# Peptides against a protein of PDB entry 5OOQ: the designs that were tried, part 188

Target 1, 227 residues: chain A of PDB entry 5OOQ
Amino acid sequence: YREDVRQVVTHPANALSFLQPGRLVEISVNGKDNYGWGAVVDFAKRINKRNPSAVYTDHESYIVNVVVNTMYIDSPVNLLKPFNPTLPEGIRPAEEGEKSICAVIPITLDSIKSIGNLRLYMPKDIRASGQKETVGKSLREVNRRFPDGIPVLDPVKNMKIEDEDFLKLMKKIDVLNTKLSSNPLTNSMRLEELYGKYSRKHDLHEDMKQLKRKISESQAVIQLDDL

## One batch from the design tools (peptide; made by RFdiffusion4, then SolubleMPNN)

Design b2_p27_6_s1 (from b2_p27_6, 10 letters changed)
Fold by OpenDDE base, seed 4:
Structure b2_p27_6_s1 (fold): chain B 227 residues (1-227), chain A 27 residues (1-27)
Amino acid sequence: as target 1 above (227 residues)
Amino acid sequence: NLSEEEIREASEVLVKLVDGELVFEKL
């Protein structure tokens, strides 16, 4: 169901009006390379100059240029071609413990995992020296401010998607989420986690109380030996 | 500055980095 929602949200008819410069989008290239939240630079309809008769799917028919701050430092970013979503070999996000840099990458709509409600104030010339790094700093601060994730646009309330089938899908998801949240097992797992935390705290308090008692008993014995 | 709740409820929020601090404005 999440993928079905993503397909509707990222369809050109719905997504393009929300891909203004600075719009934050969550990026996953080919379902493998997660770059996290990036900022939209611009977008254009995909044109194949070598094969003008090329037909693309709706989700592959537009190229979105995005600034990311998670590019692996040793990635061959100089080989990136504007508006070419076929990324060169070695272009990947930094893994844990690796250093990252800011880069502008071209992606398709299919590589958008979610669209946020935040829009960064973008420099006029992102290709100028130092401008990508400025956006990168902003992205870091935003991620720090929203450790649980950037707020995602509501497809119905914010994006005004009024398709009847989509509304039915959203209702089904809401029902499922309600069932999952009301599921005694989910509540029991939370209770177990909570109980585990409380048990650990209680054990620590009991240990401290026992230790204080032993110290007091030892002091009392020392005082009795000094009588 | 908008509260976290106001940011979450807004359809579009402009974010600026000013002197190392984020400023959130409702559009």
Scores: peptide ipSAE 0.588, ipTM 0.944, DockQ to the pose 0.685
Fold by OpenDDE base, seed 2:
Structure b2_p27_6_s1 (fold): chain B 227 residues (1-227), chain A 27 residues (1-27)
Amino acid sequence: as target 1 above (227 residues)
Amino acid sequence: NLSEEEIREASEVLVKLVDGELVFEKL
C-alpha cells in the first residue's frame, strides 16, 4: 500500500508542481541506493536525443536533478551525465564509516521515495564551486533538526490529491493500519484506475504547455514582422 | 520562526540557513 501511495504521489501529474527548486525529496535509486533527503535543483522532461521516438513510463518521463550530501567520496562523479538518470557504475551513497560528498545527480520520479514539505533556499548557481556544499550543510542541519525524519507532504491535505479512489485507498490504509488486515489486490486495481486518470491529466497538462509555447512563439514572430 | 507543529502541517516551508541557524518560513 505504501508503494501504491508512492506511485500516485510521484506521478508527474501530482509530483511536478511540488518539485520546486529546493524541495526536499527522499531518494532511493533502483530500490537499493538510498541517498536520503536531497534538494531539488530542477527537472526536465526526459528526451532521448538518439531516439526521439523513445517512450518512457510516466515515472521515468522526467529527470529531476537533486543535490545529495551522501555521495560516496570515491564515486566517479565526473562520469555523471547531466539529464541521464542511468548512473555510472560506482555511483552510490556512502556506507557507514565512509566519507561522503555533495553531488548533483539526475534521477527519475521513480527514485523519489517521499516528497517533503520543506524547501531549502537554493543558491542561484548550484553548479558553482562551493554551492553544493552550502546546500549540503543545510541538509545536514535539517536532518539534525528532524531526527525522526523530514515531514512528508500529506497527499490529501498538502498535495490536494482529491481523487475519490485515492481517498478510498488512503482510508483503507488507515483502516488496515488500525486493524492489521491487508488485502493488496483490491487496492492495486484501484491504483491502476488512478494511474490512468493521472496519466490523462498529465497528458492534458503537457498539451497545454506545448500549446502555450506555440502561442508565445507565434506572437513573437508576429511582433517581429510588425517591426 | 514557525513552531514544530506549524512546520509539520504546512504544505511548504522555506528553510534558510542564516548564521548557522535554520530559519523556517511558511510560504
Scores: peptide ipSAE 0.589, ipTM 0.945, DockQ to the pose 0.688
Fold by OpenDDE base, seed 5:
Order: C-alpha cells, then structure tokens, then sequence
Structure b2_p27_6_s1 (fold): chain B 227 residues (1-227), chain A 27 residues (1-27)
C-alpha cells in the first residue's frame, strides 16, 4: 500500500508542482541505495538526444537533481553526467562507519520515496565551492531536529490529490493500518486504474504543450515571412 | 520559529540555517 501511494504521489501530475528548489525529498535509488533526505535543486523533462523517440514511463520521464549529504566519500562523483539518471558504478551512499560527502545526483521520480513539507533555502549557485556543503550542514541539522523523520506532505490536505479512487485507497490504508485485514489485490487494481488516468491526463497535457509550441513556431514563421 | 505542531501541519515550511540554528518559517 505504501508503494501504491508512492506511485500516485510521485507521478508527474502530482509531484512536479512540489519539487521547488530546496524541497526535501527522501531518496532511494534502484530500490537499494538509500541516500536519505536530500534537497531538490531543479528538474527537467528527460530527453534522449541519441534516441528522440525513446518512450519513458511517467516516473522515469523527468530528471530531478538533488543534493545529498550521504554520498560515499570514495564514490566516483566526477563520473556523474548531468541529466543522466543512470548512475556510474560505485556511486552509492556511505555505509555505517564510512565517511560521506555532499553531492548533486540526477534521479528519476521513481527514486523519490517521500516528499517532505520542508523546503531549504537554497543558494543560487549550488555548484559553487562550499555551497553543497552548506546545504549538507542544513540537512544534518534538519535530520537532528527530526529524529523520527521529516514531516511528509499529506497527499490530500497538502498536495490536493482529490481523485475519488485515491481517497478510497487512503481510507482503506487507514483502515488497514488499524485492522491489518485489507485485501492488497483490490488496491493494486485501483492503483493501475488511477495510474492510467494520470498517464492519460499527462499525455494530454504534453500534447497540448506540443501543440502550443507548434502554433508558436508557425506564428513565428508567419511573422518572419511578413518581415 | 514555528512550533513542532505548526511545522507538522504546514504545507510548506521554509528552513534556514542562521548562526548554526534552524529557523522555520511558514510560506
């Protein structure tokens, strides 16, 4: 059920409006590399220059750059490629007893475990010397202040996800958390339906954006011909 | 600074590190 909620929350239609610079997000890469809470730098739509026709899933269609303070010190951070969420071998969080450093890593929406209600004040140039470390210090202090975890955005109250099926899912989860008796299969089917609805809405939005671009391009060409 | 309860209930809280201490502000 947590994964089901995560899929809805991290869908582009819901998540992108909450990925402002400094937004704290909990990061898990490839389901195994837990970086903890990091701070969003920015995000962009994923574009494959080599294969422009590449189709990504909704959760892989955007790249989010995040500052983490848990990068293993000997990780080959110099091999990180901007806008490439496929991390080089050896890029991993520090384990217990290992030293960590601050790094900016590109991740997909699928690597976001949770979205917090906290937003750090971010420097204008995070790549400047010492700026990542400043953010890292802030992250450490936040983690110290919230030992039980950073407050997670409420999907309904804060994120305004008002889909009826999602609300039903949330109610079921609340009941399950209380009664341990709910059937996982019914919730998975509803999540697939919800995902399908969000995917369609996103596709329509992208189509509209592309159409607007084409219209603008056409108007620009007409203006050039009139000059 | 916001109280713990105010922080938990807020939709967006700006966090600044000032003189080594965290300052929480509701946006």
Amino acid sequence: as target 1 above (227 residues)
Amino acid sequence: NLSEEEIREASEVLVKLVDGELVFEKL
Scores: peptide ipSAE 0.589, ipTM 0.944, DockQ to the pose 0.692; fails the geometry check
Fold by OpenDDE base, seed 3:
Structure b2_p27_6_s1 (fold): chain B 227 residues (1-227), chain A 27 residues (1-27)
Amino acid sequence: as target 1 above (227 residues)
Amino acid sequence: NLSEEEIREASEVLVKLVDGELVFEKL
């Protein structure tokens, strides 16, 4: 269910309006490289100059530039190409005990694990010498202030996602969380069974696919109205 | 400045580092 929520939240129709400069986002690249919380610099639609006919999925159709303070110090950051989310080999977060540096990396929407409610006051020119380190210092202080994690935007209350299928999903999650909190041991086996039965009866995957389609259709209509 | 509860409930909070201390403002 958490991944299903993430897919909806990080869809361009929902996410882009919350990717202002300084917005804190939790970053995981390729499902393995966890950079932690970073700050958005900007975003742009992904365009392949070499292959203008390239078609990207919704979650790969935009590039988000983010400042991270967890880049491994010996990573080949000089090989980073602006607006290229395919990161060079060796670009990775620092492991425990390794030194880290601040870097700006291009990521796709699919690399966003969560969107926070915090927005850093950003320097006007993040590419200027020393500006990334200033953001890095702010990120360290924020992480210190929120040891249990930065507050995540509520998809319904904060992001105003009003899709009926999504609201049904959220209600199901709330019911499950309430049941888990009241009886953790008995509900774990039943939750797998209920999850299995619910997953079988309610093709949440199909519902999510329909939701993605409706969102894409709505975006197409908005783009047509802007022409 | 904003309380912990106010920060958690807000849709957007501007964060500034002033003299080594974080300042939180509701937008």
Scores: peptide ipSAE 0.591, ipTM 0.943, DockQ to the pose 0.781

Design b2_p27_6_s2 (from b2_p27_6, 8 letters changed)
Fold by OpenDDE base, seed 1:
Structure b2_p27_6_s2 (fold): chain B 227 residues (1-227), chain A 27 residues (1-27)
Amino acid sequence: as target 1 above (227 residues)
Amino acid sequence: NLSEEEIKEASEVLVRLENGELVFEKL
């Protein structure tokens, strides 16, 4: 059930508007590497320059750059490539007793476990010397202030996800948390329906943006010819 | 600074580190 909610929350149609610079997100890469709470730097649509026809899932279609303060100190961070979510071997969070450093890592939406309601004030140039460490200090202080965890955005109250099927899902989850009795398959089917709706909405939105850009570009060309 | 309750209820809270202390502002 938590995963079902996560899939909806981290869908581009819902998540991207909450991935402003400084937004705190809880990061788990490949379901194994837990970096804890990191701060969003920026995001971009994933583009495969080698294969422009590459189709990514919705959750893999964007790359989010995040500052983490839990990177293992001996990780080959110099091999990190901006906007490449395929992390080099050896890139991992520090284990207990290991030293950590601050790093910017590119992740997919699928690597977001939770979206917090906190947004750090971000330096203008995070790649400048010392800026990542400043964010890292802020992250440490935030974690100290919230030992029980950073407040997670409420999908309904905060994120304003008003899809009726999602609301029904949430209600069912609440009921199930109280009553162990509902069929996981029914929830999965509903999630697929919701996912389909969000996917369609996102596709339409992107198509509209592309169309608007094309229109604007065409108008700009016409205006240049009239000058 | 916002109270813990105000922070939990807010949709977006701007956080600044000033002089080693966190400042929380509701957006």
Scores: peptide ipSAE 0.589, ipTM 0.944, DockQ to the pose 0.696
Fold by OpenDDE base, seed 4:
Structure b2_p27_6_s2 (fold): chain B 227 residues (1-227), chain A 27 residues (1-27)
Amino acid sequence: as target 1 above (227 residues)
Amino acid sequence: NLSEEEIKEASEVLVRLENGELVFEKL
């Protein structure tokens, strides 16, 4: 169901009006390369100069340029071509323990995981020296302020998607989320975690009580030997 | 500056970095 929602939200008819410069979007390329939250630079309709008759799916028919601050430092960023979503080999996000840099990458709508409600004030010329790093600093600060993630646009309340089938889907998801949150199993897992914490605390208290008893018994034996 | 709750409820928030601090404004 999450993928179904994503497909509707990222459809050109719904997404393009929310891809203003500076809009924060969560980026996942090819379902494997997670760049996290990036800032939209611009977008354009995909044109294949080599094959003008090329037909793209709706989600592949537009290219969005985004600033990310999670690019692996040794990625061949110089090989990136604006408005070419086919990324060169070696273009990837930094893994844990690796250094990252800021880069502008071209992505399709299909690479957008979510659209945030935040919009950064963007420099006029992002390609100028130092401008990407400024956006990168802003992204770091935003991520620091929102450790649980950037607020995602509500498809109905914010994006005004009023399709009846979509509304039914959203209602179904809300019911499922409510059931999951109220699920006795989730409550039982929380209860087990709580019980595990209480059990550990009880075990520590019992161990301390036993240790105190042993110390008192040892002191009583020493006093008896001194008598 | 908007509170975190106000930011979460807003449809669109403009974010600026001023003097090393983030400023959030409702659009």
Scores: peptide ipSAE 0.586, ipTM 0.943, DockQ to the pose 0.689
Fold by OpenDDE base, seed 5:
Structure b2_p27_6_s2 (fold): chain B 227 residues (1-227), chain A 27 residues (1-27)
Amino acid sequence: as target 1 above (227 residues)
Amino acid sequence: NLSEEEIKEASEVLVRLENGELVFEKL
């Protein structure tokens, strides 16, 4: 059920408006590498220059750059490529007893476990010397202040997700948290239906964006002919 | 600074580190 909620929350239609610079997000890469809470730098739509026709899933269609303070000190951070979510071998969180450093890593929406209600003040140039370390210090202090975890955005109250099926899912989860009688099968089917609805909405939005672009291009051509 | 309850209920809280202490502001 937590995964079901996560899929809805991290869908582009819901998540992108809450990925402002400094937004705290909980990060897990490839389901194995837990970086903890990091701070959003920016995000962009994923573009494959070599294969412009590449189709990504909704959760892999955007790249989010995040500052983490849990990078293993001996990780080959110099091999990180901007806007490439395929991380080089050896890029991992520090384990217990290992030293960590601050790094900016590109991730997909699928690597976001949760979105917090906290937003750090971010420097204008995070890549400047000492800036990522300043953010890292803030992250450490936040984690110290919230030992039970950073407050997570409420999907309904804060994120304004008003889909009826999602509301039903949330109610079921609440009941299940109170009552150990979860029916996982009904929730998975509803999640797929919800995902389908969000995917369609996103497709429509992209179609509208493409249409606006075509209109703008046609107007530009007309202006050139009138000149 | 916001109280713990105010922080938990807020949709967006700006956090700054000033003089080694966290300052929480409601946006």
Scores: peptide ipSAE 0.587, ipTM 0.943, DockQ to the pose 0.692
Fold by OpenDDE base, seed 3:
Structure b2_p27_6_s2 (fold): chain B 227 residues (1-227), chain A 27 residues (1-27)
Amino acid sequence: as target 1 above (227 residues)
Amino acid sequence: NLSEEEIKEASEVLVRLENGELVFEKL
C-alpha cells in the first residue's frame, strides 16, 4: 500500500506543485541508492535532444535537480550532466564510515520516496562556490532536529488529492493501521491474510491503473484548455 | 517560532538557518 500511495503522490499532476525551490524530498535512486533528504533546486520537463520523439512514463517525464549532502566523496561528480537522470557509474551515496560531499543530482519523480512539508530558504545561485555546502549544513541541522524523519506531506490534507479511488485506498490504510495498533499479535496472521486477500494485486493495481489513467486524462484536458 | 506540533501539521514551513539555529516559519 505504501508504494501505491507513493505512485500517486509522485505523479506529475500531484507532485510538481510541491516541488518549489528548497522543498525537502526523500531520495532513492533505482530503489537501492538512498541519498536521504535533499532540497529541490528546480525541475523541468524531460526533453531528449537526440530523440525528440522519445516517450517517457509519467514518473520519468520530468527531471528534478536536488541538492544532497550524502554523495560519496570519491564519486565522479564532474561527470554529472544537468537534466540527465542517467547517472554515471560510481555516483552513489556514502556508506557508513565513508565521507560525503554535497552535490546537485538530476533525478526523476520515480526517485522521490516522500515529499516533506519543509522548504529550505535557497540561495539564488546554488551553483556558485560554497552555496551547495550551505544547503548541506541546513540539511544536517534539519536531520538533527528531526531524528525520526522530516514530516511528510499528508496527501489528502496537505496535497489536496481528492481522487475517489485514492481516498478509498487511504481509508483502507487507516483501517489497517488501526487494526494493527489494537491487536499486534492477531494481526500478524491476519495481515498476511488481509495482505493475502488484499494482495489481490489485481484490484489495487487496477485501481492504480485507473487512477493513473484518470490523472493522465485530466492532464490532457488541462493541456487542451491551455491550447 | 513554531512548536513541534505546529510544524507537523503545517502544509508548508519555511526553514532558515540563522546563527547556527533553525528558524521555522509557517507560509
Scores: peptide ipSAE 0.585, ipTM 0.942, DockQ to the pose 0.781; fails the geometry check

Design b2_p27_6_s3 (from b2_p27_6, 12 letters changed)
Fold by OpenDDE base, seed 4:
Structure b2_p27_6_s3 (fold): chain B 227 residues (1-227), chain A 27 residues (1-27)
Amino acid sequence: as target 1 above (227 residues)
Amino acid sequence: NLSDEEIKAASEVEVRLVDGKLVFTKV
């Protein structure tokens, strides 16, 4: 059920509004490589220039660039390709006793374990020399201040997910955490229906984003003409 | 600075590193 909640929370219709620069997110790549808490740099819709007909799942349809401070020092970070979430071999978090460095990695929404209610003040140019390390220091300090873990956004109170089926799911999870008795198969079918509803909401969100961009571009043109 | 309880209750808190200290501001 935690995974079910994660799927809803990380769906583009819900997550994108909370992926502002500096947003803290907990990162697990391929369910194996745990980078811990990182800071969002930006995100973009995933576009495959080589294969424009590529169809991605909702959770793979966006690339999120995140600063992590847990990259293994000997990882081939020079092989990282911007906006390519397929990480090269050898890109991994540092294990216990290994040295780590700061890196910007491209991830999908599916690699977000949780979204924090904290947002770092981010430098304007994260790619400038020393800026990643500054963010890394901030991440270390945040982790120091929150030894029991960084607070996670409440899906209902903070993210304002008001979908009735989701609320029912949350209630079921609460009940199941108390009773351990419900059949996983019935819950999976309802999740698919929820995904369908969220997908429609996502489409509307993208339309609104495109509209906002057009408005912003129009305003920028007007400002250029007024200058 | 926000208390830990205020931070937990906040929907969004901005964190700044100022002079090696974290400053928390509710957004």
Scores: peptide ipSAE 0.131, ipTM 0.684, DockQ to the pose 0.653
Fold by OpenDDE base, seed 3:
Structure b2_p27_6_s3 (fold): chain B 227 residues (1-227), chain A 27 residues (1-27)
Amino acid sequence: as target 1 above (227 residues)
Amino acid sequence: NLSDEEIKAASEVEVRLVDGKLVFTKV
């Protein structure tokens, strides 16, 4: 059930408006490498210069740059390429007892486990010396303050996802969480069907275009205030 | 500083590190 909600929440039509600089996101790369909570730097549409005809899935069509403070110290971070979400071999989170460093990594939307209801105040130039470490200190303090976990955005109340099929999905999840007696396999199949109906009913591409326009307009306003 | 309940109720909260302490501000 959590995966079905994650697919909807991390879809570009829903997620991009909440990926402002400093937004906290929980990161899991390839379903194996858990970096914990990181801070969004920026995002961009994924463009393959070598293969302009490359078609990406919705969840792989954007690259999100995030600051993490859990990178293994001996990871080859110098091999990280901007806007390349295919991470070099050896890039991994630190295990228990290992030392970690701060790094900026490019990820896809599919690598977002959850979106937090918190934003860090981000330095203007994250690439400047010492700025990543400042964000890293802030992340540590946030984790200390929220030992039970960072508050996650509510898909309905905070993200304002009002699709009827999604609301039905959420209601079913709530019913299933209260009624643990139902067969988990039957419930998972029904959830997949509901998600399929949601995805087919909404022209998520048009929603993305409208969102991109709103983001561009908001950025223009911020630049005008800084002049 | 906002309480944990106030943070959960807020649509968006900005976090700043001020004098070694976290300051939470509703946006």
Scores: peptide ipSAE 0.105, ipTM 0.678, DockQ to the pose 0.636
Fold by OpenDDE base, seed 1:
Structure b2_p27_6_s3 (fold): chain B 227 residues (1-227), chain A 27 residues (1-27)
Amino acid sequence: as target 1 above (227 residues)
Amino acid sequence: NLSDEEIKAASEVEVRLVDGKLVFTKV
């Protein structure tokens, strides 16, 4: 059920307006590499230069650049290609007892486990010397201040997801949580069907236009608050 | 100003870390 909610939350129609610079996101790459909470740098639509006709899933159609402070120190970070979410071999988070460094990694929306209700102040040029480390220090400070975890955006209250199919999905989850007697696999399939209906109703092109507007408005508000 | 604990519990506030200070904006 958490995965089904995650699918909706991380869908481009919902997630992109909340991926402002400095937004904290919890990162899991390929379901195995947990980087913890990172900070969004920027995002872009995924373009395949070699195959312009390539069709990506909704959750793979965008690349998000994020700063993480949990990269294994001996990872070949020099092989990272901007806006290429296919990470080189050896790129992984540090394990317990290993040293970590700060890095900017490109991820897909599918690699976002959670979107936090927290934003870091981001330097203008994250690629400048020492800037990633500054963000890394901020991430450590945030984790220190929130020992019980970073607050996650509420899909309804914060993200204002009012889609009828999503609301039905949420109600279904609530019903299933109360009805412990149902087969989890059957329930998952039903939730996938509901998600499928939700996804099909959205025109990604129009959604992106709306998102761009919302992003611009949000940036304007931030600038006003910084003045 | 909401306490860090109140913000954590409610998740109704946007938080910014600016120059090591937490800035809370009620949504």
Scores: peptide ipSAE 0.124, ipTM 0.685, DockQ to the pose 0.227
Fold by OpenDDE base, seed 2:
Structure b2_p27_6_s3 (fold): chain B 227 residues (1-227), chain A 27 residues (1-27)
Amino acid sequence: as target 1 above (227 residues)
Amino acid sequence: NLSDEEIKAASEVEVRLVDGKLVFTKV
């Protein structure tokens, strides 16, 4: 059930407006590599230079660069390619007892487990010496302050997802959580159906395009004001 | 939930509420 909500929340039409610099996101790559909470640097539409006509799924169509403080120290971070979400072999989070370092990794929206209701102050040049470590310290501080977990954006209250089908999905989840007596498989199928209806009803691609424009406009305004 | 004031007091990081969101700024 949480996965169905995650699919909606992390869809570009919903997520991108909340992926401002410094936004905290919980990161899980390929369902196995849990980096914990990281901070968004930026995002861009995924472009395949070798195949410009490549079509990606909605959740794979954007690359989000995130600072993590949980990278295994002996990971080949030098092999990381900007905006390439296919991580080199050996790129992994530190296990218990291993030392970690700060790194910027490119991930897809599908690798976002949760979007936090917190933003960190981000340095202008995250790639400058020492800046990633500064963000790493901030991440540690946030985790220290929120021992019960970083607050997650409420899809309805915070993200303002007001789609009726999504609301029905949320209600269904609430009912299912309350009525644990029903077969989890049946419930999952119903949730998937609701998600499917949501995805079909909305031209999520167009919504995403509009959102991207709004984001670009807002960034342009900020740049103009700084100029 | 820690109040913004409690968070501010506990850290070298300034926490501000911006558009209903907490923004942490290094002091």
Scores: peptide ipSAE 0.055, ipTM 0.585, DockQ to the pose 0.054; fails the geometry check

